# Peptides against a protein of PDB entry 7AE7: the designs that were tried, part 71

Target 1, 321 residues: chain A of PDB entry 7AE7
Amino acid sequence: KVYKDLREFLEVLEQEGQLIRVKEEVNPEPDIAAAGRAAANLGKNQPAVFFEKIKGYKYSVVTNVHGSWQNHALMLGLDKNTSTKDQFYELNRRWDKFPVPPNVVKREAAPCKENVIDKDINLFEILPLYRINEQDGGFYISKASVVTADPEYPDDFNKLNVGTYRIQVKDRDRVGIQALAMHDIAVQLEKAEAENKPLPIAITIGNNPLVTFMASTPVGYNQNEYEFVGALQDGVPMDIVKSDLYDHLYVPAGSEVVLEGHIIPRVRTVEGPFGEFPGSYSGARLQCEVKIDRITHRTNPIFENLYLGIPWTEIDYLMAL

## One batch from the design tools (peptide; aimed at target 1 K58)

Design b2_p26_2_s2 (made by RFdiffusion4, then SolubleMPNN; from b2_p26_2, 8 letters changed)
Fold by OpenDDE base, seed 5:
Structure b2_p26_2_s2 (fold): chain B 321 residues (1-321), chain A 26 residues (1-26)
Amino acid sequence: as target 1 above (321 residues)
Amino acid sequence: SFLTGPYTEAPDYEAAKALEEKIKAA
């Protein structure tokens, strides 16, 4: 099976008994983290947790979407009881199908374009933000697929990068992003900053689960993550759409939320602390700052965020393959 | 500035614990 968006995947997770739906209103803190811990500790099944109602917010949250081998098998369109060995074999078999170019859809056919916010941007009105860990220095967007391009070769689709980065909310329209030297985004940012220019960016939230998987998987600088998604879909192209602000940036057509903006050149601000692992906080660092200039989103957008707080976090499943 | 979010209410740890127990019993 191939999934167009997060919603089709969540439907399958629910049908397969791999999703807990919390229908009662919950507090953002500490209830989301508490429920996530409970689900992760069920032992036999580590389901996703979908929160329909968050106190003080309009929209829903889902966590632990990639938090088990069963969910990983379903992501590949396999039986949920497929062994880790057979999942790995199938992943490798499909990997050899690279490249599978994506379909570029029209703007009117892309669900991520249903709503637009271009004035008075406030991230808290769109995302039910919460502290993932009690000691976190703020709110994090921890499961976004971040799209950037090479500013020297903006029309080279092979240099389009889709990566996962630590993102702290800094203001209503500002986020901090951790761009380390080993990341492809850092190469692109260096080129932009050399010219004292902003780096165009699209931060995409709530995607096809294979997009999220590939965004967390290191690939070559001249390899496009969307072409790997098509390979992992066994040769079925994924759907992408042009960003609203930039001709050279493409986002998943089915994204729940797209934050379009720019990295401010040569500006560094304090980011952190964040609990990357239980009991270990990465200290406060000077990191890049993104200004959000435009938001597009689906009607009733789902905020997909990473579950953290137990050994064998969702990150461990995303990085284990 | 650290964003505290729109919430001024103190965390309800008893409600969170009840939710944990409900999920464990499912």
Scores: peptide ipSAE 0.344, ipTM 0.833, DockQ to the pose 0.400
OpenDDE base, seeds 1, 2, 3, 4: peptide ipSAE 0.157, 0.148, 0.306, 0.020; ipTM 0.735, 0.750, 0.806, 0.566

Design b2_p26_2_s3 (made by RFdiffusion4, then SolubleMPNN; from b2_p26_2, 9 letters changed)
Fold by OpenDDE base, seed 5:
Order: structure tokens, then sequence, then C-alpha cells
Structure b2_p26_2_s3 (fold): chain B 321 residues (1-321), chain A 26 residues (1-26)
């Protein structure tokens, strides 16, 4: 089975008993984190948790989407009881199908383009933001697939990078991003900053599960993550669409929310603390700052965010394959 | 400035514990 978007995957998780739907109104804090901890304590079958109603927000949240081996099996379109060994075998078999080029769809055919915000941007109106950990220094977007290109080779699709980075909300239209030197985004940013130019960026939220998986999987600088998604879909291309602001950036056609903007050159601001692991807070550091210039989103967008409450976390599953 | 979000209400930890219990009993 192949998923076009997050919604098709959530439907399968629910059908397979791997999603808890919370229909009552919850508080953003501490209810989301408490429910995530409860789900993590249900044993080996750690379900996703979908919150339909969040007090003071218009839209829904889903957590723990990649939070179990059953969810990983379903992500690959396998039986939920497929062993970790057989999942690994199937992953490797499909990996050899690389590259599988994506389909570029028209703007009118892309669900992520249903709504546009290009003025008076306020992230709190679109995303039900909450503190993931009680001691976090702010709100984090922890499960975004971030799209950037090489500013020297903007037309080279093989240099298009789709990665997962720690993103703190800094203002209504600003986020901090952790671009570490080992990440492809840091190479691209260095080239832009050498010329004192902004780096174009698209922060995509709520994708098909294989996009999120590949964005968290290291690949070569000259390898496109979307071409691996097609390989992991057993040779079925994924659908992408051109960004609104940049001709050379492509985003998943089914993204729930797309934040288009730029990394401000040679600006660093304080970010953190964030509880990446229970009892381990990364200290405050100077990080890059992104200005959000445009938002596109699906009607009634779902905010997919990472569960980090107790081990095993979603990060542990995303990095274990 | 640290964004505190739109919510000025204190966290209801009792409601959160009840939700946790409901999920564990499901």
Amino acid sequence: as target 1 above (321 residues)
Amino acid sequence: SFLTGPYTEEPDYEAAKELEKKILEA
C-alpha cells in the first residue's frame, strides 16, 4: 500500500488499531504530553494519538505517528505484525530501486495549495503550538521536512535537500532552526552567507510517512530524498509540487502545512532549551533564524509533531531503521 | 521575548491525569 498524504496513513493506523482518537477538547498543556505518555505505556503496540479538539486552537494535532514497529510496518505497506528483520529486508530490497523520480503535479492538483496566507502571518493561527516538554524554552516544530537547494546549483534536482531539523517558534512569522555543520543545509547556508544572501526554505508539516522517514535518514548530498521515497514505495513515484515563492524548491503535494520563507544571512539568535531526551536538555545556543514569507495549507490542517515524553521515542524508531 | 502562546490559563494537571487514565483503560 502507498500513501499520498498523512490522512491516508492515519486512516490505516485507525483501521489497524494503531491510532487513539481523542474526541473531547483537551488543553494543549499538559494534556497532549500526558496522553502521549499514556500511549507509550500501552506496551509494544504504541499507537499514534490524534487530538480532534484543542482548547483555544482551530485545528488538530497528531503525535507518535512513527512511534512503534507496527506503525513502521504499516508505513511500508506491510502487515502490522511484520518482524523488524523482515521490515529491514524489505527496506533494503526497495532501497535498490533508487532512483524513482517523483511526479511534478500542477498547483491546482496539490492539496497543500488549498489555502494561502501571504500577509499578517501568525503561526499560532495555523499550528496548535504547545511545549513538548515541561521545561522547554518555547514551542517546537519537531517533525517537519525542510526543503532547501544549493544556491550555486539551484536547477540541480539531485542537490535538493529534504531534512529534519529542530525548529523553535521565535515570533508570529519567525522560527529558529538548528543547522548543524554535518547537515546538507549547512553547506547550502554557507554558500548563501558567503554572498550575504538569504537561503530560500520551505518547512513542510504533516507529510506522507515515508517523506518524514527519508527526511530523518542521511543520504548523499547529490541524492534526492524524494527519489528514495519512490523507491520505498516499491517503485511508485511520490507527488511533489513547485513552491509558490521559489521555482527551484519542490514540496510534497499532500503536505498539511507549508511554511515558505528564507534563512536570514549572518543572523544568529538564542534558541532553546529543548528536552531532546528525558533528563537531557540541550543548552541555549545561537542558531539561524528563518523569516516566514508565505504559508500554504490544506483545509483543516493537521499538525503532526514528535512525541518525546519517555523512551522509546519516535526519534529512536526513525533512527533505528 | 519567549512566546508564552495565546494561553494565560494555568495547566490543569488533574484533567491531564484523568485523560491519561482513560487512555490506559481503553
Scores: peptide ipSAE 0.316, ipTM 0.812, DockQ to the pose 0.399
OpenDDE base, seeds 1, 2, 3, 4: peptide ipSAE 0.020, 0.293, 0.284, 0.311; ipTM 0.611, 0.780, 0.796, 0.826

Design b2_p26_2_s4 (made by RFdiffusion4, then SolubleMPNN; from b2_p26_2, 12 letters changed)
Fold by OpenDDE base, seed 3:
Structure b2_p26_2_s4 (fold): chain B 321 residues (1-321), chain A 26 residues (1-26)
Amino acid sequence: as target 1 above (321 residues)
Amino acid sequence: SFRTGPYTEAPDYKAAEALKEKILAA
């Protein structure tokens, strides 16, 4: 089984008994985090949790999508009871199929382009934002696949980077991003900042589960994560579409939300604290700031966000393979 | 830090515990 988008995967999770649907209206805090903790604490067969209604917001949230070995097996299109050993074997077998180039689809064929917001940007109107941890310094987008390119080689598709980074909401149209020196985005940002230029960025939310998996998996600087997604789909190309603002950035065609903008050069603002681990908050640090200039989204977009807690949580499963 | 959104109510921990119990029973 290959998934085009998050929605196809959520349907399979629900069919396989790996999704809990919460139909009642919930409070953003602490209900979403409490439910995520409960799901993670089941110990076995940890389901995704889908919240249909969130007080004060229009759209839904899903968490713990990658929160179990069963969900990982299903992501690979395997039986949900496939052993971790057999999942690893199959992952490695498919990895050797790299590269599998993606299909570039037309704008009109991409679900992520169904709606456009290019004026009066307000992230709170499109994303049901909440504090993941009680002591968090703000709202975090923790499961985005962030697309950037090498500003010296914008036409080199192999240098297109899709990564997962900690993103704090700073204002209606601004986010802080943690670009660590070990990340490919930091190399690209350094090149842009050397010339005092903005770095173009697309922050994509609610993707094909293999896109999210590959965005959390370190690859070489000259290796494209989308070409690995095609490999992990056993040779079936994924669909990508050109961003609206930038000719050199491509986003997953099925993304629920795409935030297009730029990292402001040589600007650092206070970000955090964030509860990366229960009882452990990373201190406030000076981090990069992104201006959001355009949003594209599917109709009734699903906000996929990471649940963070004591291992094993979703982040541990994403990093284990 | 930007902490204000459309939802301004204090956390309801009782409701959250009820939701946890529902999930644990599933």
Scores: peptide ipSAE 0.178, ipTM 0.747, DockQ to the pose 0.460
OpenDDE base, seeds 1, 2, 4, 5: peptide ipSAE 0.061, 0.025, 0.040, 0.058; ipTM 0.725, 0.695, 0.686, 0.669

Design b2_p26_3 (made by RFdiffusion4)
Pose (drawn by RFdiffusion4):
Structure b2_p26_3 (pose): chain A 313 residues (1-149, 158-321), chain P 26 residues (1-26)
Amino acid sequence: KVYKDLREFLEVLEQEGQLIRVKEEVNPEPDIAAAGRAAANLGKNQPAVFFEKIKGYKYSVVTNVHGSWQNHALMLGLDKNTSTKDQFYELNRRWDKFPVPPNVVKREAAPCKENVIDKDINLFEILPLYRINEQDGGFYISKASVVTANKLNVGTYRIQVKDRDRVGIQALAMHDIAVQLEKAEAENKPLPIAITIGNNPLVTFMASTPVGYNQNEYEFVGALQDGVPMDIVKSDLYDHLYVPAGSEVVLEGHIIPRVRTVEGPFGEFPGSYSGARLQCEVKIDRITHRTNPIFENLYLGIPWTEIDYLMAL
Amino acid sequence: TDAEFELPAPNENYNVDPAYEKNKSL
């Protein structure tokens, strides 16, 4: 099976006993992070946890989506009990199908274009933002796929919420931004960027794939789907930016020129906090989202947690 | 057409301002 969006994958997870619904209202902190750690701590057949009600928020959160070998196998479309070695072989075989060009769809057909917010941008009205770890510098979006511009790149970068319509980003960690970053800051011009949240599991998996192999990113997702191309759609504001047609939330924005502010600290996969450093800020100019969006976020702590599964094979 | 995950109704009685102020206080 191939998933057009996060919601089809969550359906499969629930049918396979790999998704737990939390129906009672929970507080943003520390409840969501604590549940994410506990789900990771179950050791075997760790499920995704879906929070339907978060105090003070309108929408729902899902966590630990990738956080088990069962979830990982279901992401690949295999039986949930497929051994880790067999999943490795299946990934090794599909790796060679690269490239599989994506299908570009019309705006009216992309579920991520159902709702538009073009003014008075407020991330908190859409995303139930919360603190992941006690010493984090702020509320974080820890599982976004970021799109920048064959020269189109998708990657995962921690994003700290700074204001209702502003976030932080480590721009010098995106090694295609940094030739256009010099030109843009030298000429005081903005650099367009897209932040996608709530994606097809293979899109997130591709976004965590090593940068050393300069692939085409979306063409790699078609390879992981064993030759089935993925659907992408043009962003509202920037014609050279394409986002997954099924994303739950799309934040279209730009990197603010000549602005450096304190970002962090935040957790890193080796199990420790990073330090606080001066980093770039991104202004959100537009939000498009599916009706009743799902905030797919990720808990990070002492290994093994979901990030280890996203990096393993 | 394949099935999608069933979603609960959104909460229409909410206030995000405390969460925003909390984030600003960090």

Design b2_p26_3_s1 (made by RFdiffusion4, then SolubleMPNN; from b2_p26_3, 14 letters changed)
Fold by OpenDDE base, seed 5:
Structure b2_p26_3_s1 (fold): chain B 321 residues (1-321), chain A 26 residues (1-26)
Amino acid sequence: as target 1 above (321 residues)
Amino acid sequence: MAKRFELPEPNTDYDTTPIEERNKAL
């Protein structure tokens, strides 16, 4: 099966017994993290955990979407009991189909465009934010697919980068982003900062599971992650749409939330600490700051966020390939 | 002590209602 969005994938996870729905109201802390640990304690067949009701918030959270080999098999549209070996062989077979160009859909056909917020932006009204780990220095958006382009070659679709980065919420309309020198976003930011210009950015949340997978998979600087998503869909193109602020940025048409904005040039603010690994916190560092200028979102947006706490975490599965 | 959370039992009666419709009922 191929999935248009996160919602179609969550439906299949639930039908396959790989999603637990929590219908009772939970406290964002500590209940989300505690429920994720409870799911991880079920053993190798770890389900996703969907929280319908979060105290103090309007919208839902889902965690552990990529948190098992069963979920990974289902992401590939395989039987959930497909061996890790056979999943790897199928992944490699599909990888050789690159490039599979995406479909550019009209704005009116893109679910991520159902609602718009262009003033008085408050991330806490759209995202049920919580500390993933007890000692985190703030709230993190840990499973976003971040879209940036080369500012020298903005019309070169092959240089459009879709990556996963650590994002700390700093204010109602500001986030810190960890752009390491080894990331393609850092090359693009260096070019923008050389001219003291903002770098356009779209932070996309709640995507087709193969978009999230490819955003976490290193590819060449001149290779588009969306063309790999089409390859991993066995030659079925994914649907993308233009961002509202930037003609050269394309986002997944089915994203639950899109945060459009810019990296502020030559500004660095304190980011962290964050519990990247159980019992290991990265120290606080000066990192880039993003101003959010526009939000588009689906009606009743689902906040997809990483499960972290006990091995194996989602990051372990996303990086295990 | 880390708070324990008791997960609900996995739904064995698969609700075929689309997630979008379920989320509208919240």
Scores: peptide ipSAE 0.045, ipTM 0.580, DockQ to the pose 0.029
OpenDDE base, seeds 1, 2, 3, 4: peptide ipSAE 0.030, 0.025, 0.018, 0.033; ipTM 0.408, 0.632, 0.408, 0.338; seeds 1, 3 fail the geometry check

Design b2_p26_3_s2 (made by RFdiffusion4, then SolubleMPNN; from b2_p26_3, 13 letters changed)
Fold by OpenDDE base, seed 4:
Structure b2_p26_3_s2 (fold): chain B 321 residues (1-321), chain A 26 residues (1-26)
Amino acid sequence: as target 1 above (321 residues)
Amino acid sequence: AAARFKLPEPNTDYDTTPVEEKNKAL
C-alpha cells in the first residue's frame, strides 16, 4: 500500500491495532509525554498515540507514529508482522529504484492548501504546543520535514533539500532552527548569509510517513528526498505542490500544516536546552531564527510530533536505518 | 513525580469513518 498523507497512514495503524485513540480531554503537559511513556512500556509493539482533545487547543496531536517495527513495516506497505530482516531487504530493493520523480499537482488539488493564514499569524492557534520534557527550554516541533533550496541554484531540483531539524517555538510567528554544519540546510544558509539575504523555507508538519523517514535519512547534496520517497513507494511517485511564497520550493501535497517563511540572515538567538534523551540535555546554543510569513493547512490539522521518552523512542526507529 | 498516564485499550471496533471525516466533527 502507498499512503498519500498522514491520515491514510493513521487509518491503517488504527485498523492494524497500532494506534491508540485517546478520546478524553488531556492536559498538554504532562499527559502527552506521559502517554508516550506508557506506549513505550507496552514493549516492542509500540502503537501511535492519537489525542483527539487537548485542553486549551482546537486541534489534535499524534505521537509515536514511527515508534515500532510494526509501524515501520506498515509504512513500507508490508504486513505488520514482517521481520526486521525482510523490512531491510525490501527497503534496500526499493532504494535501487532511485530516482522516482514526484508528481507536481495543482494548488487546488493539494489538501495542504485548504486553509490559508497570511496575517495575524499565531502558531499556538494551529499547533497544540507542549513541552516534551520537564526541563525543555520551550515548545518544540521535532518531526517537521523542512524544505530549502540552494540560493545559487534555485531551479536545480536535485539541490532541493528536505531535512529534519530541531525547531523551538520562539513567538507567535517565529521559530528557532538548529542547522548543524553537516546538514545541507547549513550549506544553503551560508550562501544566503554571504550575500546578507534571507533563506526561503517551508516547514512541513504531518506528512506521508515516508517523507518524514527520508527527511531523517542523510542523502547526497545533489539527491532529492522526494525522488527517494517514490523509490520507497516501489516506483509510485509522491505528490508535491509549489509553495505559495516561493516558485522554487515544493512541499508534500498532503501536509497537515505548512509554515512558509524565511531564515533571517546573520541573526542568532538562544535555542534550547532540549532533552534529546531522558536526563541528557543539549545545552543552550545560538541558532538561526525563522520568521513565519504564511501558513497553509488542512481543515482540522493534526499536529504530528516526536515522542521522546525511555530508550527505544521513535527517534531510534527513524535514525537506526 | 512522572504522572502515570494509563492508555485506553486499543480500539478493537475501529470506526470505518475516514480520519478526515472524524476530524471534521471535532
Scores: peptide ipSAE 0.095, ipTM 0.584, DockQ to the pose 0.029
OpenDDE base, seeds 1, 2, 3, 5: peptide ipSAE 0.032, 0.022, 0.000, 0.037; ipTM 0.526, 0.417, 0.271, 0.491; seed 3 fails the geometry check

Design b2_p26_3_s3 (made by RFdiffusion4, then SolubleMPNN; from b2_p26_3, 15 letters changed)
Fold by OpenDDE base, seed 5:
Structure b2_p26_3_s3 (fold): chain B 321 residues (1-321), chain A 26 residues (1-26)
Amino acid sequence: as target 1 above (321 residues)
Amino acid sequence: AAARFALPEPNTDYDTTPAEEANLAR
């Protein structure tokens, strides 16, 4: 099976008994993290946890979407009981199909374009933000697929980067992003900052699970993650759409939320601390700042965020292969 | 605020990491 969006995948997880639906109103803290830890205690078959109602917010949260080998098998469109060995062999077989170019769909055909916010931007109205860990220095967007391009070669689709980065919410329209020197985004940012120009960015939330997987998988600087998604879909192209602000940025057509904006050149602000792993906090550092200039979102957007807590975390499964 | 969710008993079956399981599968 191939999934167009997060919603089609969540439906399969629920049908396969790999999703717990919390229908009662929860507090953002500590109930989301507590329910995630409760799901992790169910053993190796850790389900996703979907929170329908969050006190003080309009929209839902889902966590632990990639949090088991069963969920990973289902992501590949395999039987949920497929062995880790057979999943690995199937992933390698599909990897050799690279490149599989995506389909560029019209704006009117892209679910991520159903709603637009271009003024009075407030991230807290769109995302039910919470502290993932009790000692976090703020609210994090931990499972976003971040789209950037090479500012010297903006029309080179092979240099379009889709990566996962640590993102702290700073204000209603501002986020901090951790762009490390080993990340492709850091190469692109260095080129923009050399000219004192903003770097265009699209932060995408709630995607096709293979987009999230590929955004967390290191690839070559001249390799496009969307062309690997098509390979991992066994040769079925994924659907992408042009961003609203930038001609050279493309986002998944099915994204729940798209934050379009720019990295402010030569600005650094305090980011952190964040509990990236159980009992491990990365200290506060000066990091890049993004201004959000436009939001597009699906009606009743689902905020997908990482389960972090007791082992095993979603990161442990996303980085296992 | 008291966590509304009673934590189930801790899973003690942490014998192998997902990465170790993937490496044993290779």
Scores: peptide ipSAE 0.065, ipTM 0.591, DockQ to the pose 0.018
OpenDDE base, seeds 1, 2, 3, 4: peptide ipSAE 0.041, 0.035, 0.037, 0.045; ipTM 0.572, 0.547, 0.574, 0.526

Design b2_p26_3_s4 (made by RFdiffusion4, then SolubleMPNN; from b2_p26_3, 13 letters changed)
Fold by OpenDDE base, seed 5:
Structure b2_p26_3_s4 (fold): chain B 321 residues (1-321), chain A 26 residues (1-26)
Amino acid sequence: as target 1 above (321 residues)
Amino acid sequence: MMKRFELPEPNTDYDTTPAEEANKAL
């Protein structure tokens, strides 16, 4: 089975008994993190947790989407009881299909374009933000697929990078981003900052589960993560759409929320602390700052965010193969 | 009285990571 978006995947998780739906109104803190920990305590078959109603917010949250081997098997469109070994062999068999070029769809055909916000941007109106860990220095977007391009080769689709980065909300229209020197985004940012230019960015939230998987998987600088998503879909192309602000940035057509903006050149601001792993807090550091200039989103957008409360975490499954 | 989500008892069987389970299965 191939998924166009997060919603088609959540429907399968629910049908397979791998999603818990919380219908009661919850507090953002501590109830989301507490319910995530409760789900992690259900043993090896850890379900996703979908919160329909969050007090003070309009929209829903889902966590622990990649939080088990059963969810990982279903992501690959396999039976949920497929062994880790058979999942590994199937992943490798599909990897050899690279590259599978994506379909570029029209703007009118892309669900991520249903709604537009281009003024008075407030991230708190679109995303039900909460502290993931009790001691976090702020609100984090921890499961976004971040799209950037090489500013020297903007038309080279093979240099289009789709990566997962730690993102702290700093203001209504600003986020801090951790661009590590080992990541492709740092190479692209260095080129932009050499000329004192902004780096164009699209932060995409609530994607096809294979997009989130590939954004968390290291690939070569001249390899496009969308072409691997098509390979992992057993040769079925994924659907992408052109960003609204930038001719050279493409986003998943089915994204729940797309934050379009720019990394401010040569600006660094204090970010953190964040509990990246249970019992491990990364200290406060100077990080890059993104200005959000435009939002596109689906009607009733689902905020997909990472579960980190106790082992095993979604990161442990996203990096296990 | 907020209904405390009855958290299921903590699974104490943390003896292997997903990566260690994957490596043992290979």
Scores: peptide ipSAE 0.089, ipTM 0.566, DockQ to the pose 0.018
OpenDDE base, seeds 1, 2, 3, 4: peptide ipSAE 0.038, 0.036, 0.066, 0.076; ipTM 0.507, 0.536, 0.557, 0.552; seed 3 fails the geometry check

Design b2_p26_4 (made by RFdiffusion4)
Pose (drawn by RFdiffusion4):
Structure b2_p26_4 (pose): chain A 313 residues (1-149, 158-321), chain P 26 residues (1-26)
Amino acid sequence: KVYKDLREFLEVLEQEGQLIRVKEEVNPEPDIAAAGRAAANLGKNQPAVFFEKIKGYKYSVVTNVHGSWQNHALMLGLDKNTSTKDQFYELNRRWDKFPVPPNVVKREAAPCKENVIDKDINLFEILPLYRINEQDGGFYISKASVVTANKLNVGTYRIQVKDRDRVGIQALAMHDIAVQLEKAEAENKPLPIAITIGNNPLVTFMASTPVGYNQNEYEFVGALQDGVPMDIVKSDLYDHLYVPAGSEVVLEGHIIPRVRTVEGPFGEFPGSYSGARLQCEVKIDRITHRTNPIFENLYLGIPWTEIDYLMAL
Amino acid sequence: HEFYEFKGTATPPPQSAIDAIHDAIS
């Protein structure tokens, strides 16, 4: 099976006993992070946890989507009990199908274009943002696929919420931004960027894939789907930016020129906090989202947690 | 509160796993 969006994958997970629904209202902190740690602590057949009600928020959160070998196998379309070695072999075989060019779809056909917010941008009205770890510098979006511009790149970068319409980003960790970053800051021009949240599991998996192999990213997702191309759609504001047609939330924005502010600290996969450093800020100019969006976020702590599964094979 | 309704038939995980999650947020 191939998943057009996060919602089809969550359907499969729930049918397979790999998704737990939390129906009672929970507080943002520490409840969501504590549940993510506990789900990771179950050790075997760790499920995704779906929070339907978060105090003070309108929408729902899902966590630990990738956080088990069962979830990982189901992401690949295999039986949930497929051994780790056999998943490795299946990924090794599909790796060679690269490239599979993506299908570009019209705006009206992309579920991520159902709702538009073009003014008075407020991330908190869409995303139930919360603190992941006690010493984090702020509320984080820890599982976004970020699109920048064959020169189109998708990657995962931790995003700290600074204001209702502003976030932080480590721009010097996106090694295609940094030739356009010099030109843009030198000329005081903004650099367009797209932040996608709630994606097809293979899109997130591709976004966590090593940068050393300069692939074409979306063409790699078609390879992981064993030759089935993925659907992408052009962003509202920037014609050279394409996002997954099925994303739950799309934040279209730009990197603010000549602005450095304190970002962090935040957790890193080696199990420790990072330090606080001066980093770039991104202004959100537009939000497009599916009706009743789902905030797919990720807990990070002492290994093994979901990030280890996203990096392993 | 609002969220997307799943259409498929749910298979719950083992009750011990559900309890663990509910204990962690209790």

Design b2_p26_4_s1 (made by RFdiffusion4, then SolubleMPNN; from b2_p26_4, 12 letters changed)
Fold by OpenDDE base, seed 1:
Structure b2_p26_4_s1 (fold): chain B 321 residues (1-321), chain A 26 residues (1-26)
Amino acid sequence: as target 1 above (321 residues)
Amino acid sequence: MEYYELKVKPTPPPEEQIKAIRDAIA
C-alpha cells in the first residue's frame, strides 16, 4: 500500500491497532509527553497516539507515528508483523529503484493549499505547541521535513534538500533551526550567507510517512529525497507541489502544514536546551533563525511531532533503518 | 547493521493501552 499523506497512514495505523485515539481534552503539558511515554512503555507494538483535543488549541496532535517496527512495516505497506529483516530486505530492494521522480501536482490539487495565512502569522494558532521534555527551553517542531535548495543552483532539482532538523519556536512567526555543518542545509545556508542573502525555506509538517523517513535519512547532496520516496513506494511517484513563495521549492502535496519563509542571513539566536535523549539535554546554542512569511495548511491540520521518551523512541526507529 | 531485535514486551490489548495512556495523563 502507498500513502498519499499522513491521514491515510493514520487510518491504517488505527485499523491495525497501531494508533490510540485520545478523545478527551488533554493539557499540552504534561499530558502529551506523558501519554507518549506510556505508549512507548506498552512494549513491542508501540502505537501512535492521536490527541483530538488539546486545551487552549484548536487542532490535534499525533505522536509516535514511526514509533515501532509494526508502524515501520505498515509505512512500507507491509504486514505489521513483517520481521525487521524482511523490512530491511524490502527497503533495500526498493532503494534500487531510485530515482523515481515525483509528480508535480497543480496548486488546486494539493491538500496542503486548502488554507492560507499570509498576514498576522501566529504559529500557536496552527500548531498545538508544547514542551516535549520538561526542561526544554521552548516549544519544538521535531518532525518537520524541511525543504531548501542550493541558492547557486536553484533550478537543480537534484540539489533540493528535504531534511529533518531541530526547530524551536522563537516567536509567533519565527523559529530557530539547528543547521549543523554536516547537514546539506548548512552548505546551502553558507552559500546564501556568503552573499548576505536569505535562504528560502519550507518547513513541512505532517507528511506521508516515507517523506518523514527520507527526511531523516542522509542522502547525497545531489540526490533528491522525493525520488527516494518514490523508490520506497516501490516505484509509485509521490505528489509534490510548488511552494507559494518560491518557484524552486517543492513541498509534499499532502502536508498538514507548510511554513514558508527564509533563514535570516548572518543572524544567530539562542536555541535550546532540548532533551535529545532521556536525561541528556543539548545545551543552548546560537542557531539560525527563520522568519515565517506564509503558512499553508489542510483544514483541521494534524500536528505530527516526535516522541522523545525512553528508548526505543521514535527517533531510534527513524535512524535504525 | 545488526538490527537488535529489541526484546520488547508484548503489546497489551488496545483497551489496556488506552487505560495506560489515560492513567498517564490523569
Scores: peptide ipSAE 0.265, ipTM 0.696, DockQ to the pose 0.128
OpenDDE base, seeds 2, 3, 4, 5: peptide ipSAE 0.250, 0.293, 0.188, 0.163; ipTM 0.683, 0.718, 0.656, 0.619; seeds 3, 5 fail the geometry check

